# Designs tried in a protein design run: peptides against a protein of PDB entry 7PB4. Part 3

Target 1, 105 residues: chain A of PDB entry 7PB4
Amino acid sequence: KMLNIKEYKEKLLSTLGEFLEDHFPLPDRSVKKKKKNIQESSVNLITLHEMLEILINRLFDVPHDPYVKISDSFWPPYVELLLRNGIALRHPEDPTRIRLEAFHQ
Target 2, 218 residues: chain B of PDB entry 7PB4
Amino acid sequence: DALQMAVGYFEKGPIKASQNKDKTLEKHLKTVENVAWKNGLASEEIDILLNIALSGKFGNAVNTRILKCMIPATVISEDSVVKAVSWLCVGKCSGSTKVLFYRWLVAMFDFIDRKEQINLLYGFFFASLQDDALCPYVCHLLYLLTKKENVKPFRVRKLLDLQAKMGMQPHLQALLSLYKFFAPALISVSLPVRKKIYFKNSENLWKTALLAVKQRNR

## One batch from the design tools (peptide)

Design b1_p8_1_s4 (made by RFdiffusion4, then SolubleMPNN; from b1_p8_1, 3 letters changed)
Fold by OpenDDE base, seed 1:
Structure b1_p8_1_s4 (fold): chain B 105 residues (1-105), chain C 218 residues (1-218), chain A 8 residues (1-8)
Amino acid sequence: as target 1 above (105 residues)
Amino acid sequence: as target 2 above (218 residues)
Amino acid sequence: MLRLMVEE
């Protein structure tokens, strides 16, 4: 049973990966290094694929608390995309936490 | 100069020690407004102020005033727009601010230096079509951004579904007509041949200011 | 959206 879930997860992520890369790529932060000391906090943003993987993993690993805390690596447009399309839900009491919506109900 | 001081004030935030915070705020707002409407703002100034207006650092009234005076002297950086879209998604700005931003984005579209990164945001803009308040302006933006490569079966279906839900809206029809132009095989529905593409509020708040900007840059 | 992503 666990193997089937892992395989399904991998297949889902693989299928989504190409689609997400094509339609929802990260913007190129080609910030030309102009010398000015703007320590723009080089927050490494994760891909939408990686974000979904985190959400899926949390759902399987901790089904009783399937919520993931939104980190600085979560690009806000991705979070909004997931929420608007019903792919993810915010925690009712903590808007900084989101979970994958269980589509199988 | 007065403008640099005003921008610096908004960037750093109010100094705790000022007894008359509101008077100082108003002074700096008026400075920004006066310069913006008279001469336009530099791309760097727009970058700073646009992010401030959308970050939720100040109240809605202040944010609205700042956003209304985001008039370029020459160009707007696409990076500023990308950052702004990110701030919109954080949810710290009001719905009215979001609407105003999309109106601004449409109005200022030709003044944005590059479109490559904005085109990458196509999917995010498309997702915003579901917001009834944003839909007219997002359709207009998408009309400006849409390339043949963006016209996909799933997006066609979504637009048709939206049309079924909202009715035959002029802004939706305009976008669908463009989609049909790029991919006629994907849209079997007969669209009324409208001679004029009509987007709601085609007369933007910045019409006079933008004419002045174009005249100065000639 | 996920269904749309899986059906393509």
Scores: peptide ipSAE 0.024, ipTM 0.840, DockQ to the pose 0.180; fails the geometry check
Fold by OpenDDE base, seed 3:
Structure b1_p8_1_s4 (fold): chain B 105 residues (1-105), chain C 218 residues (1-218), chain A 8 residues (1-8)
Amino acid sequence: as target 1 above (105 residues)
Amino acid sequence: as target 2 above (218 residues)
Amino acid sequence: MLRLMVEE
C-alpha cells in the first residue's frame, strides 16, 4: 500500500512537473546581474513543482501537522495559485502556514 | 530634487512622530503626481513607486493615487511589472487596486521595454480570468500577450466554460477569436465574425498622458 | 486545475 502511494506520488509529481514548468515557469532572475547596490535579497525561489513536493511530503511525513511554513523561497504567485485553485489551504490561525488540500475527500 | 525627496519619503515610509504626517504625505504625493503627468517618471522611479503602491505600505487611497501616476517618461522595466505581479499575489492590496493595476498594465503595455518575462506570467494572468472584476482587463492583457504556444486545450476549455457562465462577453469573444486564429482545430464553436475588437474602457485614464509621452519620445 | 494537469 505504501509503495503504491509512493509510486503514485512520483507519477503525479512528474506529470505535474512538466505541466508546471511549461505553464508556470519561474521568471528568469538573469536581469539582476548589473547594478551592485540594491540588496535584492538573493533568495533562491523554488519551482512550483518543488513547492508541491514539499507540501505532499509534509502531508505524508507529518499527517497530524501537515502545514508548511511559507519561506522567502516561496514565490508569492505560486502560493496564490495553489490557494486560489484549492490545492492548498492556509492555517486558520497562522496565515504563514499552508497545507496541501486532501483531494481524497 | 523635489521628486527625489518625495520618492525617498515613500521608500522610508511614514515617520511615526510627526503630527503633520498627512500634510507631508500630501505634499510628496502631489510632487510625484505633478512630475508624472508633466514629464513622466524614470523607469527607476516607477520601479520604486509601483512596488510601494502594491506592497500595502500605505492606505488604499494613497496607493490608488500613486498607481494612477505611474506614467513613464520613456519606458517601464519588465522587472517592475514582474515584481508588481508578485505583490498582487501577496494579498496586501485591495481588489480595486488590482483592477487598476491591470488597467494600467494594458494601458502601458507598449511602454514596457521587454515582454519575455511577462510572457512567462501568462498562466498567472490566465488564472485571474475567474475573477469577475478582473476578467475584462485580463482578457485584454491576454489578447496582447497570447502567442500560438499559449493556446492549449485546457485554456480553450476554461474560456468556453467562462463564456457559458458569463455569456458572450465582447472581451471573451476577442480572446477566443485570437485563440481560434492560432489553433482553429481546438475551437469548433462558430464565433461571430466581429470586424471590430471591443475591450472595456478602450479609453483609459492615461490616454492624454500617453499621447504626450509618445510625442516627447518621437 | 490539478485534475486537468493529470488528465493531460
Scores: peptide ipSAE 0.015, ipTM 0.816, DockQ to the pose 0.179
Fold by OpenDDE base, seed 5:
Structure b1_p8_1_s4 (fold): chain B 105 residues (1-105), chain C 218 residues (1-218), chain A 8 residues (1-8)
Amino acid sequence: as target 1 above (105 residues)
Amino acid sequence: as target 2 above (218 residues)
Amino acid sequence: MLRLMVEE
């Protein structure tokens, strides 16, 4: 049963990878290092694929608390995309935490 | 420079200790408004103020006023728009601010220096079609952005579903007509031949200001 | 959306 879940996960992630890269790429931070002091937090944004992988992993690894804390590496448009499309849900008491919605319903 | 002082005030935020916070805020806001409507703002000023307006740092009334005066002197940086879209998704701005932003984005579209990164946001804008308040303006934006490569079967299905739900809206028909132009095989439905493309509020709040900007940059 | 993403 666990092997099938891992294989399914890998297949899902692989299938989604190309689609997500094509249709929802990260903006090129060609932030020319102009010296202006905007502490643009040099936080490396993760891809939507990586974000989904984190959410899926959390669901499988910690099914009783499948929520992931939104970090600075989470690009807000990705978070909104997942929430708006019902792919993810916010924690009812902590809006900084999200979980993957069970697709089998 | 009074404008630099005003921008600096908004960037740093309100000083907690000032007894005259409201008067100071109003003074700086009026300074920004006056310069923006008279001369337009530099790209750097728009970058700063646009982010402030969408970050939730100030109240909705202030944010609305700032956003309304985001009039370029010459160009708007594409990076400013990308950052702005990010702020919209954080959810700290009101629904009315989101609507105003999309209206602004459509109005200022030709003044954005580059479109490469904005085109990459196509999928995000398309996802916003589900918001009934945003839908008319998002359709207009997508009409401006859509390339042949963006016309996919799943997007066609989504547009047709929206049409089934909300009826034959002029803005949706305009976008569907463009989709049919790029990919006629994907849209079997006969669309009425509309001679005139109509988008809601084609006369934007900035029409007079933008005419003045174009005249100064000739 | 995920269904749509998997069906393409």
Scores: peptide ipSAE 0.024, ipTM 0.834, DockQ to the pose 0.184
Fold by OpenDDE base, seed 2:
Structure b1_p8_1_s4 (fold): chain B 105 residues (1-105), chain C 218 residues (1-218), chain A 8 residues (1-8)
Amino acid sequence: as target 1 above (105 residues)
Amino acid sequence: as target 2 above (218 residues)
Amino acid sequence: MLRLMVEE
């Protein structure tokens, strides 16, 4: 049963990878090196594929607490996309945490 | 410069200790409004103020007023738009602010210096079509952005589903007609031959201001 | 969305 789930997960992520890259790529941040003082921390944004992988992994690894904390690496449009399409849900008591929806029904 | 002081005030945020907070805020807001409507704003000023308007740092009334005066002197930086879309998705702005932003984006579309990064956001805009309040404006934006490469079977299905749900809305018909133009094989449905593309809110709040901007930059 | 992504 676990092997089938892992294989299914990998297949799902693989299939989604090309689609997500083509239709929801990260914008090229031309980090114009503005001057020294405002450390706009060049937070490395993760891809939508990586975000989904994190959510899926959390669901399988910690099924009793399948929520992932939204980090600065989570591009807000991706979070909104997942939430709006019912792919993810916010934690009812902590809006900074989200989980994958599809597997809890 | 009064404008620089005003922008700096908004960037730093409300000073907690001032008894005259509201008067100071109003003074700076009026300064920004006056300059924006008379001369337009520099790209750097728009970058700062647009982010502030969408960040939720100020109340909805203030954010709305700031957004309404995001009129360029020459161009708007594409990077500012990308950042703005990011803020829009954080959920700290009101629904009315989101609507206003899309109206602004459509109105200012020709003044954005580049479109390469905005085109990468096509999927995000398309996903916003399901919001009934945004749908008319998003359709208009997509009408401006759509290339042949964006016309995919899954997007056609979604548009047809939306049409089934909402009826034959003029803005949806306009977008579907464009899709059919690029990919006639994907849309078998007969679309009414509308001679005139109609987007309901073609009345741009900024029409007069934008005409003035175009005249100054000729 | 996920279903649509998997069917393509």
Scores: peptide ipSAE 0.021, ipTM 0.826, DockQ to the pose 0.181

Design b1_p8_2 (made by RFdiffusion4)
Fold by OpenDDE base, seed 3:
Structure b1_p8_2 (fold): chain B 105 residues (1-105), chain C 218 residues (1-218), chain A 8 residues (1-8)
Amino acid sequence: as target 1 above (105 residues)
Amino acid sequence: as target 2 above (218 residues)
Amino acid sequence: TLYQMVEE
């Protein structure tokens, strides 16, 4: 049972990963290498695939508190995409926390 | 410079001690408006002010006024647009501000220095088609952005579903016609041969300013 | 759903 869930998770993540990379890539921040002074917060944005992986892992690892705190590495368009499509839900009391919606209903 | 002081005020926010916060804000806002409409704004000034307008730092009335005066002197940085889209997704701006932003983006599209990163946002813009208030303007934006590689079966299905729900809207038909041009095999439906593409006149708010910008850069 | 988009 657990193996099938892991395999299903990996297959889902792989299939979603390719689709999401093709259709929702991160903007290439590499352009601003030149000018020194603006503290562009060097926050490394994670991919949508990595974000989904975090959410899925949290759901499996901590099913009683499946919420992930939105960090600065979470690109706002990705968060909004997940929320708008019902893939993720905000915590009712803490809008800075999101969980994966259980696809099983 | 009065403009630099005004931009600096919006960046740093209101200094706590002034009893006349509203008068100071209005003074700086008028300074930005006057320069923007007369001369246009530098790309750096647009970068700063556009982010402020969409960040929810100020009230909707102020944000609307700032966004309305985002008129370039020469070009708009693509990076400013990418950042702006990020702010839109944070949800601190009103629905009216979102509509205004898409109208602005369509109106100013030719003044954006590069399109490579904006093209990467295609999927996010496409996802906004489900918003009835945004749909006309997003269709226009997508019409400007769409390349052959963006025309996918799932997007065709979504557009056809939207057409079934909303009816034969001119803006949807324009986008579908472009999709059919790039991928005729994906669109089996007969589209009416529209001789003229009709989008809402998003440029109307900036028409005079845009003419002036084009004249200065010739 | 994103799933329907991927299965297709």
Scores: peptide ipSAE 0.024, ipTM 0.849, DockQ to the pose 0.119
Fold by OpenDDE base, seed 5:
Formats: structure tokens, sequence, C-alpha cells
Structure b1_p8_2 (fold): chain B 105 residues (1-105), chain C 218 residues (1-218), chain A 8 residues (1-8)
């Protein structure tokens, strides 16, 4: 049973990865930071695939508290995309925490 | 420069110790408004002020006034737009400010220096079509951004579903007509041949200012 | 849903 879940997870992530990379890529921040002092927090944004992987892993690892805290690596458009499509839900008491919804239905 | 002082005030935020916080804020806001409508703003000034307007740092009234005066002297940086879209998704911005932003984005579209990164945001804009308040303006934006590679079966289905829900809206018909142009095989529905594409006049708020910008950059 | 988008 656990092996089938892992394989299913990997297949899901692989299938989603290609689609998400094609349709929802990260903006290329490689545009040369002209040295203006805006401390653009050098926070490396993660891909939507990586974000989903984190959410899925949390659901499997901690099913009684499947919420993930939104970090600075979470690109806000990705968070909004997941929420708007019903893929993720915010914690009712803590809007900084989200969980995967699609697997709880 | 008075403008630099005003921009610096908004960037740093109100100094706690000022007894006349509201008067100081109004003074700086009027300075920005005056320069923006008269001369336009530099790309760097727009970058700073646009982020401030969408970050929720100030109240909705102030944010609305700042956003209304985001008039370029020459160009708007694409990076400023990408950052702005990220702020829209944080949820600290009012619905009215979101609508105003999309109206602004459509109105200022030709003044954005590059479109490469904005085109990558296509999927995010498309996801905003479900918001009834945003839908007319998002359709207009998508009409400007849509390339053949963006026309996918799932997007066609979503547009048709939206049409079934909302009826035959002029802005939706315009976008569907463009989709049919790029991918006629995906749209079996006969669309009325409309000679005139009709979008809400998003640029009306900035019409005079945009004419002045175009005249200065000729 | 993302699932509907991927199945297509």
Amino acid sequence: as target 1 above (105 residues)
Amino acid sequence: as target 2 above (218 residues)
Amino acid sequence: TLYQMVEE
C-alpha cells in the first residue's frame, strides 16, 4: 500500500511538473539587478512543482496537521493559484498556513 | 527635489514622531500627483510607488490615488509589473484596487518596455477571469497578450463555460474571436462576425495624460 | 482544477 502511494505521488508530481513548468513558469529574475539598494530579499523562489511536493509530503507525513507555513520562498501568485482553484486551503485561524485540499475529498 | 522627497516619504513610511502626519502625507501625495500628470514619472519612481500602492502599507484611499498617478514619463519597467502582480496575490489589496490595477495595466500596456515576463504570467491572468469584477479588464489584457501557443483546449473550455454562465459578453466574445483566429479547430461554435471589438474603455481615466506622454516621446 | 488541466 505505501509503495503504491509513493509511486502515485511520483507519477502525479511528474505529470504536474511538465504542465506547471510550461504554463506557470517562474518569472526570470535574472534581469541584471541594477545595484539600486532595494534589498530585494534574495529569497530564492521555489517552483510550483516544489511547492506542491511540499504540500503533498506534509499531507502524508503529518495527516493530522497537514498545514504548511507559507515561507518567503512561496511566490504569492502560486499561492493564489492553488487557493483559487481549490487545490489548497488556508488554515481557518492562521492565514499564513495552507494545506492541500484535492486529496481530502 | 520635491518629488524625490515625496517618493522617499512613501518608501520609508511616516515618521512616528510627526504631529502632522496627515498634512505631510497629503503634501507628498499632491506633489506626486502634480508631477505625474504634468510630466510623468520615471520608471524608478513608478517601480517604488506601484509597489507601495499594492503592498497595503497605506490605506485604500491613498493607494488608489497613488495608482491613479502611475503615469510614465517614457516607459514602465516590466519588472515593476511582475512585482505588482505578486502584490495583488498577497491579498492586502482591495477589490477596487485590483480592478484599477488591471485598468491601469491595459491603459499603460504600450508603455511597458518589454513583454517577455508579462507573457509568462498569462496563466495567472487567465485564472483571474473567474472574478466577475476583473473579467472585462482581464479579457482585454489577454486579448493583448494572447499568442497561438496560449490557445489550449482547456482554456477554450473555460472560456465557453464562462460564456455559458455570464452570457455573450462583448469582452469575452472578443477574446473568443481571437482564440478562433489562432485555433479554429478548437472552437466549433459560430461566433458572430463583429466588425468592432468592444472593450470597456479602461484608458479613459488616463486618456489626457497618455496623449501628453505620446506627444513628449515623439 | 489542476487535475482537469493535466488530464488534457
Scores: peptide ipSAE 0.026, ipTM 0.840, DockQ to the pose 0.126; fails the geometry check
Fold by OpenDDE base, seed 4:
Structure b1_p8_2 (fold): chain B 105 residues (1-105), chain C 218 residues (1-218), chain A 8 residues (1-8)
Amino acid sequence: as target 1 above (105 residues)
Amino acid sequence: as target 2 above (218 residues)
Amino acid sequence: TLYQMVEE
């Protein structure tokens, strides 16, 4: 049973990865490093695939608290996409935390 | 200059100690408005001010006024638009600001220097079709952005579902007609032959300003 | 749902 879940997870992530890469790619931040000293911490944005992987892993690893804290690596459009499509849900008391919803049905 | 001071004020935010915060804000806002409507703004100024308008740093009234004066002198940077879309998703701007942004984006579309990165946002714009307030403007934007590769079966289904829900909206029909043009096999439904593609609000808030920009850049 | 996105 656990092996089937892992395989299913991997297949789901793979299939989603292709779809998400095709339809929701990250914009190339052509951050031309013009020298302005603004410490915009070049936070590396993660892919939507990686974001989903984090959410799925959290659900499996910590099912009693399946919430992930939104980091600076989370591109806001991705977060909004997940929330709007009912894929993720915000924590009722902490809007900075989200969980995967699709597996709780 | 006065514009640089005004932009700098919005960028840095209100200094806590100023007793006349509102007067200072209004002064700088009027400066930006005056320059924007007369001459347009530089791409760098738009980059700064557009992000400020969408970041929730100021109140809705101020954000609305800033966004209304995002008139380019020459071009708008694609990067500014990408950043702006990111801010829209943070949820710190009002629904009215989001509507205004999409209206602005459609109005200013031809002045955006590049479209490659904006095209990557196609899926996000498409997802915004479900918002009834945004739908007319998003349809118009998608009409401008849609390429053959964007026309997928799932998007066709979503558009048809929206049509079933909302009825035969002119903006939705325009987008569906374009989809049918690119992928006729995906749309079996007979669409009414519309002689004119009509998006409501073709008369944008910036019509006069945009005419002036086009005249200056000839 | 994620499933609807994957099955399509």
Scores: peptide ipSAE 0.026, ipTM 0.810, DockQ to the pose 0.155
Fold by OpenDDE base, seed 1:
Structure b1_p8_2 (fold): chain B 105 residues (1-105), chain C 218 residues (1-218), chain A 8 residues (1-8)
Amino acid sequence: as target 1 above (105 residues)
Amino acid sequence: as target 2 above (218 residues)
Amino acid sequence: TLYQMVEE
């Protein structure tokens, strides 16, 4: 049972990975390497694929509390994309927490 | 000097010592407005002020006024637009501010220095088509951004579904016509041949200001 | 849904 879930997860993530990279890539922040002084907070943003992986893992690891806290590594457009498409749902009492919806049906 | 002080006020926030915070805010806001409408703003000033307007740091009235005066002297940095889109998704700004931003983005599109990163946001803009208040402006933006590589079967389906829900809207028809131009095999539906592409509110709030900017940069 | 977009 666990092996099948893991394989399914890997297959899902793999299939999604290519699509997400093609259609929802991260914007390249890298262009302004040269100007020293802009302390742009170098928050390492994760890919949409990695975000989904975190959400899926949380659902399997902690099914009774499948919510993930939105971190600074979560690019806001990705969060909004997941919410708008019904892939994720905000916690009703804590808008800083989201869960994967597709697996709760 | 006065503009730098005004921008610095919005960036750093009110210095605690001002007894009349509202008067100080209004003074700085008027300074920004006057310079923006008269001369335009530098790309760096737009970068700072645009983020402030969308961050929810100030009230909706202030944010709206700031956003209305985001008029470039020369160019707008695409990085400012990318950051702005991120702020929109954080949800700290009002729906009216979001609408105003998309109107601004369409109006200022030609003044954005490059489009490579904005084109990467295509999918996010497309996802905003389902918002009835944003849809007319997002269609216009997508009409400006759409390349052949963006025209995918799933997006065609989404547009057709949206048309089924909302009816044959002129802005949606304009976008569908562009999609059909790039990928005629994906759109079997006969689209009415409209002689004129019509987007709602084609006369933007910035028309006069943008004409003045174009004249100064000639 | 994103899933519907990937399955197509």
Scores: peptide ipSAE 0.026, ipTM 0.849, DockQ to the pose 0.154; fails the geometry check

